# Peptides against a protein of PDB entry 5H65: the designs that were tried, part 57

Target 1, 294 residues: chain A of PDB entry 5H65
Amino acid sequence: QYLERTPLCAILKQKAPQQYRIRAKLRSYKPRRLFQSVKLHCPKCHLLQEVPHEGDLDIIFQDGATKTPDVKLQNTSLYDSKIWTTKNQKGRKVAVHFVKNNGILPLSNECLLLIEGGTLSEICKLSNKFNSVIPVRSGHEDLELLDLSAPFLIQGTIHHYGCKQCSSLRSIQNLNSLVDKTSWIPSSVAEALGIVPLQYVFVMTFTLDDGTGVLEAYLMDSDKFFQIPASEVLMDDDLQKSVDMIMDMFCPPGIKIDAYPWLECFIKSYNVTNGTDNQICYQIFDTTVAEDVI

## One batch from the design tools (peptide; aimed at target 1 L107 K125 K129)

Design b2_p20_3_s2 (made by RFdiffusion4, then SolubleMPNN; from b2_p20_3, 6 letters changed)
Fold by OpenDDE base, seed 4:
Structure b2_p20_3_s2 (fold): chain B 294 residues (1-294), chain A 20 residues (1-20)
Amino acid sequence: as target 1 above (294 residues)
Amino acid sequence: VSADELADKALEYLEELRKK
């Protein structure tokens, strides 16, 4: 869309909702740490939540590992199963279920694993050798997803999470409904299991200054603003560096704001009601940071 | 199996099963 550039001083005087094109300098932003800016967002209930840390996941999987796999749930038409016993003092039982495609075991790069009793480390290593991994537990009559506090699907280095509030979990046998049991598209897996997938998003607050006024604008974006997926950034040092470099370009440390580059972006205003108080807030939208914008 | 071996063992097992 086309919008004429509007100075911040004019925007600050106007009622919401409206859309604007602006040119401003990024005076500051928060949070400063990238890992703090990456959140999980539910597209249905719009809840924002933190991405679980490794320590959080360790606890969840440790708890899961205390549950013994039910041998009666092994080797169904959907999957072939194997149980291994770990070489440790506890002798933990780990069940790995290899999902079949129409009764045929696929190649490793096409194979989905269901794992009971695995640690985060084990699961991550498995995800590097197989297409995908789902942490599961033995239910009463079928395997079930372990915990929505943990990823419901790990594909490579990507951890896919589901919304606890919006999801209505179904048993693992519902994966039978998938026509394609080779690519294991996260959205398809989620749908089959009754999961509302969460979206990785960058969440930041920008303080923008164009010399006529100062405005705080909210950024919630998955992959457009930086042209870097929020879903991958936490697991990739190079991507992290790229984001940091971008932010440093717009808001260079140790440099005066008069030397900052200009940022062109779109913002929309909207009303927020808190009790009897009504305030106008701003959000960045449809904006991609590019070299020509600097 | 050890934690380090599980992934390899799983892969080997899959390959074994596929040959049957």
Scores: peptide ipSAE 0.672, ipTM 0.963, DockQ to the pose 0.847
OpenDDE base, seeds 1, 2, 3, 5: peptide ipSAE 0.671, 0.671, 0.671, 0.671; ipTM 0.963, 0.963, 0.963, 0.963

Design b2_p20_3_s3 (made by RFdiffusion4, then SolubleMPNN; from b2_p20_3, 6 letters changed)
Fold by OpenDDE base, seed 3:
Structure b2_p20_3_s3 (fold): chain B 294 residues (1-294), chain A 20 residues (1-20)
Amino acid sequence: as target 1 above (294 residues)
Amino acid sequence: VSADDLADEALKYLEELREK
C-alpha cells in the first residue's frame, strides 16, 4: 500500500472512514504497564478479554481437582490412561490420558496429554516435557474440556484460550478428526473441539503529535507492530524487555518531546456511535516499528 | 506424587507404554 503522508491537522478535519500515512511523535501512551496492554481478542465476536492470572487459573484447576475421574472413560481408542495419587494427605487423584496417533503412542515431544485433576503447577511441568496438555473433565459420555476460562491447550509456556461466547464445545473424541495427531496445531485442536480461539493482542492508546495536531490512535496488534508475538511476551522476560525498550525509545521518560524520534505509521479513521454521540476514532494498522530499534 | 514427580512419572510411563 502507498499513501501520501498527511499532517494530523488535515486528518482531524476529515470525515471517516479513511486511511492515512502519518509521521508523528509518540507523546504518550497507555497503559504504561506491558501486562496491562496484553489482552485476548475474539476474531468472531470481537470482545476483548483479560488474560487470566496465575491465581485465577489456580482456582479453576483446584476446583477441577475436586472432581473424580470417571473410570469408564479411561483407555479409549484415542488415548491410554493412568491415574496417579498425590502424596499429600488428601490423596488427590490425577488422571493423565496419553493421546495416540492411529493407535500408536507418539514420542513425548509429539504427545498430547489430557489431564483431569491436575494443578497449574503440574500441568505446566507436564507441558515442558510433552508436546501439549489439555485440561479436561469427565463428562457424561466422554471427556470434555474443563473450562474455557482456563487454557484449552498449553504448549510449552503458551496458553491458548477460547471464546466462551462463540465456542460450541464438542467432546474430546472429536480429536479423532485430526489426521495429524503429532503436531497439535492450536487452530486444528480448536476446530476439532468447537472452540473459537482467542488471539493475544497488544492493546494500547497512542497520543500522537506531529506539531500540527494531536490525536489518539488505538493499537490492537498481535505480532506486527513490535514484531513480537503478544502470545509469548507475558512469559518471556527478554521479549518484555524488548517491548519496553521500543516504547522507551519512542517515548523516553524524562526527555522533552522535541527530542522524541518520529514514528512512521498508518492509521485509519472510523466512526463510533454511542447513543446520540458520534465520534471519529483512529486505529493504527499495518505498521512495524521494531526495525527502528535494532 | 509432587508436581515434578508427576511429570517425570508420566514421561516414564509413556516410554514404558511405547516399548510394549
Scores: peptide ipSAE 0.658, ipTM 0.957, DockQ to the pose 0.816
OpenDDE base, seeds 1, 2, 4, 5: peptide ipSAE 0.657, 0.657, 0.659, 0.658; ipTM 0.957, 0.957, 0.957, 0.957; seed 4 fails the geometry check

Design b2_p20_3_s4 (made by RFdiffusion4, then SolubleMPNN; from b2_p20_3, 7 letters changed)
Fold by OpenDDE base, seed 5:
Parts: structure tokens; C-alpha cells; sequence
Structure b2_p20_3_s4 (fold): chain B 294 residues (1-294), chain A 20 residues (1-20)
């Protein structure tokens, strides 16, 4: 779509909803810390939630480890099972289930593991050697997903989460419905287990100033704005540095706004009702920041 | 097994199972 550049002073006088192309300087942004700007978004109910901290996950997995694996659920047509005992005072039992493809165990790089009683550290190490890991627990008649507060699927360093509100969990045997049990596509796994997968998004508020006016614009974006996936940034130091570099470029500390580079972007206005008050808000959309200063 | 050893043991076990 083609839009002519509109000064902020003109935009601030117009009714919503409308779309604009703007050129402005990034006076400031919130939150300042990258970790706080990454959220989980449900595509169905549109709920935003925090990405669980490792401490939160530790608690969940610790609780899961208090339940012993059910012996009757070991070794099914879907998976082969092995139980290990940890070298600690309590002798914790950890059950690892190796998912088979049509009765055949795959190579490690294409193998999905189901784990009972594992710690976050153990699970993370497993995810580095196998295709994927699903934290599970023993249900009444089958293995079940451990907790939607934790990842339902871990692939390498990527943690996939599901929406508690929109998901209707099914037992692990529903993975049998997958034709391809080698690639373990997160969306396919989610569908089989009745999970609505959450999306990682950058959530930020930009204060934009073009010299004619100032407005705040909301950013909610998965991978377009920075050309960096929000799903990967928390686990990759280089990606974090890249985002920080971009933000420092547009909003450099220690210098005046007159020296800031210009940011070109698209914003849309929309009406928000807060009680009896009606206000117009703005959201950035369809925007990729250029590496070169304009 | 320790937390550090579990992943290696799991990998070894998978390889053993695949040989059967």
C-alpha cells in the first residue's frame, strides 16, 4: 500500500481509525530492558502474558518430580521407556520415553523425548542432543502434558508455550495422529495435543517526535520490526546485542534528540474506551527498521 | 545419574535400542 508521509501534528488532530506513514525520531521507549519487552501472545483470545522465568520453571519441574512415574504407562506402541535414578539423597526417578515412528526408534536428531521428573537443567541438556523434549506426567490411563505454565515443547533453545485459556489438552497418545514423527513441527504437536500455541512478541511503547508533534505508538511484533524472532532473542546473546544496537542507534544515550536518526514507519490509529473516556491510540504496523540511517 | 550425565546416558540408550 502507498501512503504519503503525514506530520505528527496533523495526525494528532484526526479521528480514528486511520493509517499513516510517518517519519519521526524515537525520543524514548518502554520498557528499557529487552527481557521485559518480550511477551507471549495468544492468537485466539489475544491475551498477553509474561514469559516464564527459569525460576518459575524450576518450581514447576520440581513439583513434577515429586510424582513417581507410573510403571503401567511405560513402553507403549508409541514410545520405549527407561527410568534412571539420580545420584542424590532422595534418589529421584526420571522417566525418559523415546517416541517411535511406526514402531521404529528414530535417530536422536529426529527423536522426540517425553520426560517425567526431570529438572530444567536435565531437560535443557536433553534438548541439545535430541530433536525435541516434552515434559509430561503420568495420568490416569496415559501420559499427559505436565503443565501449560511450562513449555509443552522444547527444541534446542526454543521453548514453545500454550494458552491455558484456549487449550483443551489431550493425552500423549494423540501424537499417534501425526503422520510425520521425525520433524516434530510445533504447530502439529500442538494440534495433536489440543494446544493453542502462544506466539512470542516484542511489546514496546515508542514515543515519537518529528518536530511538529509527539505521540506514543504501541509495538507488538514477532519478527518483522527488528527482523529478529522474538522467540529466539531471549536465548541468544548475539540477537540480544543486535536488538540493543538497533535501539541505541535510534535512541542513543548521552546525546540530544536533534542528533537522532529518523525512523520511518507505519502507524494506525484506533479508538479506546476507558470507562467514560474515549481516547485515540496508535500502533506500529508493517514496519521493518532499516539498518541504514535515513 | 547426575543431571550432567542423564543426557549422555539417554543418547547411549537410544543407540542401544536402535541396534536391536
Amino acid sequence: as target 1 above (294 residues)
Amino acid sequence: VSAEELADKALEYLEELRKK
Scores: peptide ipSAE 0.663, ipTM 0.962, DockQ to the pose 0.839
OpenDDE base, seeds 1, 2, 3, 4: peptide ipSAE 0.660, 0.661, 0.660, 0.663; ipTM 0.961, 0.962, 0.961, 0.962

Design b2_p20_4 (made by RFdiffusion4)
Pose (drawn by RFdiffusion4):
Structure b2_p20_4 (pose): chain A 289 residues (1-273, 279-294), chain P 20 residues (1-20)
Amino acid sequence: QYLERTPLCAILKQKAPQQYRIRAKLRSYKPRRLFQSVKLHCPKCHLLQEVPHEGDLDIIFQDGATKTPDVKLQNTSLYDSKIWTTKNQKGRKVAVHFVKNNGILPLSNECLLLIEGGTLSEICKLSNKFNSVIPVRSGHEDLELLDLSAPFLIQGTIHHYGCKQCSSLRSIQNLNSLVDKTSWIPSSVAEALGIVPLQYVFVMTFTLDDGTGVLEAYLMDSDKFFQIPASEVLMDDDLQKSVDMIMDMFCPPGIKIDAYPWLECFIKSYNVTQICYQIFDTTVAEDVI
Amino acid sequence: SDFNVDDVLTYHEERRTEQL
């Protein structure tokens, strides 16, 4: 009834901060390599970070495999422990600690594992069969998180990361403080270990064109715009294909802008200290499937 | 001889049965 759209030339003449409903074509976008759009964002210090690569994680887990699990930290009231020996893997030993709920191991889909000396591949396989996995190492008096450079929790396809600057790391026995040992809420796991969780976000720069003007608008969200979780997309081939197709739909390579579909959205203007723009309250996924 | 995830699951089921 009252759906009206503001041309871009009118927006460029106005001061910030304001909000606009617009319709424009996506002339171009960055990043050209879409995997680079997935960023980690700390809600406490507002820093933006890259997600560690497989090679980065492989280095950490292989380095963890050189250390011997300490027998003194095995079989507590918090967890049962089991050590596996290996052959042709530089004498590696793998320790899996099964976390108990009130002195009893829960069902595998509710059971959290702590693992010393495991590979990324093994941790990912364990994450399918169990609730979740925390990479750990034998500290002086207790098990401790392997490294904040690696995920503090792997749950399903989500690798949860914590902020190195904002976190004050606590040892594993502090998991006793969790209300139960079956739900394993990632924020609750992070609080018990003194970790400030990072948030996954899609970060992209859109160049919008409606024929009256041109404007650069940022995309920064976790799951609204694509209806694809940023927290899952790097570990899910189907979700990656969906992002590829949506961006190919709005901005196909090689063909002209005349043939592109329109992008209906809101944008907010703001002062940085020049005026910048950002998409908000917008989804392309409700009308596109 | 190598680490096997199915063995971890079997070990969990056995231990859980003993505790119950």

Design b2_p20_4_s1 (made by RFdiffusion4, then SolubleMPNN; from b2_p20_4, 8 letters changed)
Fold by OpenDDE base, seed 3:
Structure b2_p20_4_s1 (fold): chain B 294 residues (1-294), chain A 20 residues (1-20)
Amino acid sequence: as target 1 above (294 residues)
Amino acid sequence: DPFDVDEVLKYLEERRKKQL
């Protein structure tokens, strides 16, 4: 869509909702720390959640490890099972279920593991050697997802989360509905298990200044703005550096705003009612920034 | 202390050999 460029001073006088093309300098942004800018967003209920930290996950998996695997749930048509006992004083039991494809155990790079009693460290190591890992627990009649506060699926370094509010969890045997049990597409796994996948998003507030006016614009974007997936950035130092470089380019520290580069973007206005207060807010949309743009 | 993840991989490989 083509829009004529509109100065901020004109935008600030107009009613919402409207869409604009603007050219402005990024005076400032918040939050300043990248890890604070990455959130989980539900596409259905639109709740924003914090990405769980390692410490949060440690607690969840530690609690899960206190539960004994049910031997009656081992070795179904869907998966083959084995239990390992740790050599520590407690003798923790770890149940690993290898999901079969049409009754055949696949190669490790195609294999989905269901794990009971694993630590975060162990699960992460497994996810780097196998296709995917799902943390599970023994339910009444079947294996069940451990906790939606933890990833429902781990592939390599990517943690896939589900919405607690919108998900209606189904037992693990529902993975049988998947015809192809080798690729383990997160959306397909989620659908089979009744999970509404959360989306990684960059969430930032930009203060934009074009010399005619100043406004704050909200950014919520998964991979378009930086051309970097929010789902990967937390686990990749190079991607983090790239985002930092982009932000430093548009909003360089210790430099006067007169020297800042111009940012071209699309913003949309919308009305927000907070009690008795009515406000017009702005959101960035359909915008991609490049590092070479000055 | 974690259990040996390499044993999990080894187990899969051994099981795969048996099914072939």
Scores: peptide ipSAE 0.658, ipTM 0.957, DockQ to the pose 0.730
OpenDDE base, seeds 1, 2, 4, 5: peptide ipSAE 0.657, 0.656, 0.658, 0.657; ipTM 0.957, 0.957, 0.956, 0.956

Design b2_p20_4_s2 (made by RFdiffusion4, then SolubleMPNN; from b2_p20_4, 7 letters changed)
Fold by OpenDDE base, seed 4:
Structure b2_p20_4_s2 (fold): chain B 294 residues (1-294), chain A 20 residues (1-20)
Amino acid sequence: as target 1 above (294 residues)
Amino acid sequence: EPFDVDEVLKYLEERRKEQL
């Protein structure tokens, strides 16, 4: 797409909706903390929610670890099961179900694990050795997803979450509907289990200033703006540093705006009605970070 | 104490050998 550059002063006078190309300085942004800017977004109900903290997950998995796997649900046509008992006073039982492909156990890098009673640490370790892990619990008649407050699928360091509002959970045997039981595409897994997957997004508000006017623009982006996936950034220190570096570059602390680099981006205006008040808002879209250093 | 994750991997490998 191509648009001519429009000064902010002109944009501020125009009705919505419209699309613009702008060149402006990032006067300020919020939130300032990266972990506060990464959210989970439902593409269906559009609810924004916080990414669960490690402590939150620990509680969920600790609770799950207190449950005893149902022996009647072990070893089905879908999976082979093995139970381990921890060498501690509690004797915690961990059930690992190895999902089969056409009745055959796949290689570890192709294997989906269903786990009952695992801790967050154990699950994370497993996800680095196997294709993916789903935390589950014993239901009345079948294994079920443990909790939508926790990831429904963990692949490597990526935690996939589902929307509690929009999801209608189905039992684990519905994974049988998947023709390919080696790749474990998150969207396919979600569909099979009745989950509406949430999307990791950067959510930020930019205050933009081009010298002719000041405008606040909303950023909700998954991976385009920073060229860094929001789904990976929280689990990768290097990616976090990269984002911080970018933001510091555009908005250096303790420096006057005159020395700031220019940010080129696309913004769209839209109307928002809050009760009796009508407001024109702006959102950054289809933008990859680009700067002009003069 | 966490259970041995390496045993899980070993178990899969052993089971795979049996099915071949």
Scores: peptide ipSAE 0.658, ipTM 0.957, DockQ to the pose 0.736
OpenDDE base, seeds 1, 2, 3, 5: peptide ipSAE 0.657, 0.657, 0.657, 0.657; ipTM 0.957, 0.957, 0.957, 0.957

Design b2_p20_4_s3 (made by RFdiffusion4, then SolubleMPNN; from b2_p20_4, 7 letters changed)
Fold by OpenDDE base, seed 4:
Structure b2_p20_4_s3 (fold): chain B 294 residues (1-294), chain A 20 residues (1-20)
Amino acid sequence: as target 1 above (294 residues)
Amino acid sequence: MEFNVDDVLKYLEEKRKKQL
């Protein structure tokens, strides 16, 4: 898309909604800490949620580990099962279900594991050796997703979450509806299980200044702005450093704004009504910083 | 059987050998 550049002073005088191309300096941004800027967003109900902390997940999985796998739910047409016992932790039972493809056990890199009683650490280790892991529990008649407060699917280091409000969970046997049981596309898994997947997003507020005016613009972006997926950044130190470096480049500490680089980006204005108050807000869209540094 | 992540992988591999 192409738009002529518009100065902020002109934009601030115009009604919404409109789209603009701007060139401005990043005077400041919030939140300053990266982990605070990464959220989970529901594309359906549009709620923003915090990404669960490791401690939160530990509690969920510890609770799950107190449950005994139901032996009646082992070894179905969908999966083969094996139960292990730990010597410690009061003899914790861990059930691993290996999902089959057309009745055949796949290679590890194609295999989805359903796990009962696993700890976060164990699950994370497994997710690096198998295609995917779903934490589950024994339901009344079938395996069920353990808890939507925890990931419904873990692939490598990526934790996929679902929206509690919008999801209508279905039992694990609904994975049978998937024709391809090797790739385990998160959206397909979610659909089969009745889950509305949440999206990792960077959520930031930029204060932009082009010398003619100052404007606050909202950034909610999954992977375009930084060319770094929000879904991966929290689990990758190098990606975190990259984002920090980018932000420091645009908004260097201890330096006057006159020395800041120019940022070219697209913003859209929109109306927000809060009670009796009407406000025009701005959101960054279709912008990649790597391409917009001038 | 004591639970070990590596044993999970080994288990799958062994089971696959039997099915082929």
Scores: peptide ipSAE 0.670, ipTM 0.955, DockQ to the pose 0.759
OpenDDE base, seeds 1, 2, 3, 5: peptide ipSAE 0.668, 0.668, 0.669, 0.669; ipTM 0.955, 0.955, 0.955, 0.955

Design b2_p20_4_s4 (made by RFdiffusion4, then SolubleMPNN; from b2_p20_4, 8 letters changed)
Fold by OpenDDE base, seed 4:
Structure b2_p20_4_s4 (fold): chain B 294 residues (1-294), chain A 20 residues (1-20)
Amino acid sequence: as target 1 above (294 residues)
Amino acid sequence: SEFDVDEVLKELEERRKKQL
């Protein structure tokens, strides 16, 4: 779609909803810290959540490690199991279940691990050597997902989370419904386990100024705006630096706004009702800034 | 053996050898 450029002063006078193309300077943005701008978003209930901190995950996995794997749940048609006993940490039991594809154990790069009693560190290390890792616990009759407050699936350095509100968890044996058990697509795993996957999003508020007016626009974007996946940025220093560089380019510290570069973007207006008050808000959409930088 | 990533990998490899 083609939109003519509209000055902010004109936009501010118009009713919502409408779409605009604008050219403005990024006067300021919030939050300033990248880790605070990355959130988890549920596509179903639209709840925004914080990405759990390592400390939070440590607690969850530590708690999980206090549980004893049920020996009766080992070695099913779906997976082969082994239990280790640690020499330290009060003899912690760790159960690893190797998920099979049609009864055959796959290569490590194709293999999904189900792990009971693993620490965050161990799980992260495993996820770098195997295709994927799911933290699980022994349920009454089957293995179950450990906790939706922790990742339901870890692939490399990517932690996949599910919505507690919208998910109706099913037992691990439901992974049998997957036709291909060598390519572990997060959405497929989520569907099999009754999980509504959360989406990593950049959430920021931009204050835009084109000299005719000032407008605050909301940014909620997964991978388009920066051409960097929000799902990967927290675990990759280079990606973090890239985002920081982009933001510093458009909003350089210690420099007056007159010297700021122009940002071209699309914004849409929408109505928000807070009680008796109706407010017009703005959201950035279909905009990529990285192309201007790279 | 003590639990570590290498042991898990080794376990998978050994089991794969047996199934083939």
Scores: peptide ipSAE 0.714, ipTM 0.969, DockQ to the pose 0.741
OpenDDE base, seeds 1, 2, 3, 5: peptide ipSAE 0.712, 0.712, 0.712, 0.712; ipTM 0.968, 0.969, 0.968, 0.968

Design b2_p20_5 (made by RFdiffusion4)
Pose (drawn by RFdiffusion4):
Formats: structure tokens, sequence, C-alpha cells
Structure b2_p20_5 (pose): chain A 289 residues (1-273, 279-294), chain P 20 residues (1-20)
């Protein structure tokens, strides 16, 4: 009834901060390598960070495998422990600590594992069969998180990371403070260990063109615009193909802008200290499947 | 007990994963 659209030339003449409903074509976008759009964002210190690569994580987990699990930290009231020996793996020993709920192990899909000396591949397989996995090491008096460079919790396909700057790391026994040992809410796990969780976000720069003007608008969201969770996409091939197809739909490589579909969206202007623009309250996924 | 039964079952699952 009252759906109207503001041309880009009119927006460029106005001062910030304001909000606009627009219709424009995606002339171009960054990043060209779409995997680089997935960033980690700390809600406390507002820093943006890269997600660690497989090679970075492999280094951490292999380095963890050189340390021997401490027998003194095994079989507590919090967890049962089991050590596996290995062959042809530089004498590696793997410790899996099964977390109990009121002195009883829960069903595997509700059971959290703590693991010393495991590989990324093994941790990912364990995450399928069990509720979740925390990579750990034998500290002086207690089990401790392996490294904040690695995920503090792997749950399903989501690798949860914490902020090194904002976190004040606590040892594993502090998991006793959790209300139960079956739900394993990631924010609750992070609070018990003194970790400030990082948030996954898609970060992209769109060049919008409606024929009246050209404008650069940022995309910064976790799951609204694509209806694909940023927290899952790096570990899910189907979700990656969906992002590829949506971006290929709005901005196909090689063919002309005349043939591109229109992008209906809101954008908000704001002062940085020059005026910048950002997409908000917008999804391409509701009308596109 | 229930805890011992589940511990035996979970250790079998983990062992299968580590042997892969």
Amino acid sequence: QYLERTPLCAILKQKAPQQYRIRAKLRSYKPRRLFQSVKLHCPKCHLLQEVPHEGDLDIIFQDGATKTPDVKLQNTSLYDSKIWTTKNQKGRKVAVHFVKNNGILPLSNECLLLIEGGTLSEICKLSNKFNSVIPVRSGHEDLELLDLSAPFLIQGTIHHYGCKQCSSLRSIQNLNSLVDKTSWIPSSVAEALGIVPLQYVFVMTFTLDDGTGVLEAYLMDSDKFFQIPASEVLMDDDLQKSVDMIMDMFCPPGIKIDAYPWLECFIKSYNVTQICYQIFDTTVAEDVI
Amino acid sequence: SLNDERFDEYTEIVEEILNE
C-alpha cells in the first residue's frame, strides 16, 4: 500500500544517520573468495577476527598430542576417564573424559567429552556421536582448555571460539557450576570457563547500482540475510553451495548488469567519526529458495 | 550399574573412532 523506494542519487545528497528502503542491482561485491566473508566478532570488545584454518588447528592438536595425560586428573566426581594407547603415532596417548550428570553418564547425545591428544578429525567424528567436545590439556592442578586459538567447544557442526582479549580462563572443574550436564548451552559452557564467546558473522561489501547512483553498503549479520547460519557454513558443504548460488544469482560473473535481478532491501547511513551504509532488516531468502 | 554399562558402551564407540 505505501511501498516506495528511494533512489540512490537522493540518498547520496543527504546527511547521516538515516534509514532508506531501496531497490538496486548488485553491480559487484567483495570478497571475491566467499569463504573470507565468515568472520568472528566479539560482542564485548567489538574486534573482528579471522576464523582459524585447518592447518592452524592441526598444529595445535598435534602439539597437544606430544603431552602425556596426567593420571592424577583422571576419574573425578565430574567425569570418568579412559586412556587409549597408539601405534605408529610417535607414542601418542588419547584421553577421553566422559562428563557425568549427578554421578551418572547421560545418553551419548547429551554427554559432553573432554579430550586430550585428539586430532581435529577425531574430534569432529566424536562431535557427531556425542553432544559436544572440549579440547583439554593436563594443567598443574586441573584439566584446562587446550588453547583459545582452538575452539573451546565443538557442538554439531559449530566450532565455538572465545575472545583472547576479553576472556579470563578458568579450569575444567568449574563446569560443576552448570545447572545440568545434559543441555550444554554454549553460552553457559563459556560462562563457566570464563570465556567471552565470539559471534560468527557474514561480512561483505556490496556495490549497489540502481541507475541513478552507485553506493557501497556493508553486510554484517549472522543468519538473517541468507537464512544460512554463519556459525555452521564453514563446516557444511550444502550451506556453502547455497551461499555460492545466492551470490551467483544476484551478481553472476561475466554477464552484464542489465540481466541481474533487483535486490530489495533497507540500508542505514551512519557517520564513522565520511558516510558509510549498511544493510539491515533484509533477507533475500524469504522470496528465494 | 547404569553408569558402568554406559561407560563400556561409550568407550567402544570412541575406540571405533580412534581406529578409523

Design b2_p20_5_s1 (made by RFdiffusion4, then SolubleMPNN; from b2_p20_5 with L2E D4E D8K T11S E12K)
Fold by OpenDDE base, seed 4:
Structure b2_p20_5_s1 (fold): chain B 294 residues (1-294), chain A 20 residues (1-20)
Amino acid sequence: as target 1 above (294 residues)
Amino acid sequence: SENEERFKEYSKIVEEILNE
């Protein structure tokens, strides 16, 4: 798409919806903290949620660890199971189910684990040794996803979450519907389990100034703006540093705005109705800034 | 069998992690 550059003063006078190409300075942005800018977004109900903190997950998994694995649910056609008793004072029971492909366990890097009673630390370690891990619990008739407040799938260092509002959870045996049980694509897993996957997004508000006017633009982006996946940034210090560097470049602390670099981006206007009030808002779209830095 | 061998191997991996 090609759009001619439009000054902010002109944009501010126009009705929505419209698309614009602009050149402006990033006067300020919020939130300032990167971890606060990363959210979970439901593509269906459009609810924005906070990414659970490690402490939150610890509580969920600790609660899960208080439950006893049902021995009747061990060793099905889908998975081979083993139960461990931890050596700690609590004697925690941990059940791990290794998902088979065509009746045979695949290679470790292809193998999905279902885990009952695991801690966050253990699950994370397991996800680095195997393809992926699903925290589960013993249901009445089958294994079930532990809690949508926790990741439904941990693959490497990426935690995949589902929408509580939009998901209709199905039991673990529904993974049988997957023809290939060696390539665990999050969307496929989600579909099999009745989960609407949430999307990691950067959510920020930019105050843009081109000298003719000032405009606030909303950024909700998964991986295009920074060329860094929002899904990975929280787990990678280098990626975090990169994002911080980009933001510092465009909005350097302790320096006057006159010295700020110019940012070229696309914005779209849209109408928002709050009761009786109609407001025009702006959102950044189809914009990559990383090319200027990286 | 291949499955049995892998199961044993994977179980060892899990056991090591659980004992850390």
Scores: peptide ipSAE 0.759, ipTM 0.980, DockQ to the pose 0.877
OpenDDE base, seeds 1, 2, 3, 5: peptide ipSAE 0.757, 0.757, 0.758, 0.757; ipTM 0.980, 0.980, 0.980, 0.980

Design b2_p20_5_s2 (made by RFdiffusion4, then SolubleMPNN; from b2_p20_5 with D4E E5K D8E T11S E12K)
Fold by OpenDDE base, seed 2:
Structure b2_p20_5_s2 (fold): chain B 294 residues (1-294), chain A 20 residues (1-20)
Amino acid sequence: as target 1 above (294 residues)
Amino acid sequence: SLNEKRFEEYSKIVEEILNE
C-alpha cells in the first residue's frame, strides 16, 4: 500500500485508527539495552513475556534431574533409549531417547533427542551434535514435556518456547503423527505436542521527531525491522553488534539530533482506553531499516 | 544392523558429553 508522507504535527491531530508513512528522526528509544528488548510473544493471547535467563533454566533442569527416569517408558516404537548414571553429582540419572524414523535411527543431524535429567549445558551440547533436543520427563504412561518455562525444543542455538496459557500439552507419543521424523520443524513439533509456540520479538519504544512534532511509536517485530531474527540475536554476538550498530546509526550518542539521519517508516495509530481516558497510540509496521546497513 | 550401529555411535556421543 502506498501512503503519502504525513508530517507528525498533522498525525498528532488526527483520530485513530489510521496508517501513515513518516519521515522522522529517532530522538531516543527504550529500552537501551538489546537484551531487554527481546521478548517472547504469543500469537494467540498476545501475552508478552521475558526470555528466560540461563539461571532460570538451570534451576528448571536441576529440578527435573531430581526425578528418576521410568525404565518402563524406554524403548518404544518411537525411540530407542539409554540411561546413564553420571560419575559426578552424586550419580545423576540421565535418560536419552533417540527418536527413530520408520523404525530406524536417522542420521545424527536428522535425529531428535528426548532427554531426562540433562543439564542446560549438556542439552546445548547435544543440540549441536544432533538435530534437536526436547527436555522431557517421565509421565504416568508416557514421556511428557518437562516444563513450558523451559524450551520445548532446542535446535542448534535456538530455544523454542511455548505459551503456558494457550498450550494444551500432549504426551510425547503424539510425535508419531509426524510422517517425517528427520526434519524437525518447530511448528510441527509444537502442533504435535499441543504447544502454541511463542515468537521472539523486538519490543521497543521509539521517540520520533520530524521537526514538526514528536510522538512515541511502539515497535514489536520479529525479523523485518532490523532484518535480523529476534530468535537468533541473543545467541549471536555478531547479530547483536549489528543491531547495536543500526541503533547507533539512527541515534548516535554524543551528537545533536540535527545531525541524526532520517528514518522512513510506517506507523499506525490506534485507540487505547484506560479507564475514562482515551489515548491514541502509535505502532511501527512494515518497516525495514537495515537494507543499507547490512 | 544399521539401527544398532547408529545407536551405539550416538550413545558414545552422549556419553562423552555427559562425562565432560
Scores: peptide ipSAE 0.766, ipTM 0.982, DockQ to the pose 0.886
OpenDDE base, seeds 1, 3, 4, 5: peptide ipSAE 0.765, 0.765, 0.766, 0.766; ipTM 0.982, 0.982, 0.982, 0.982

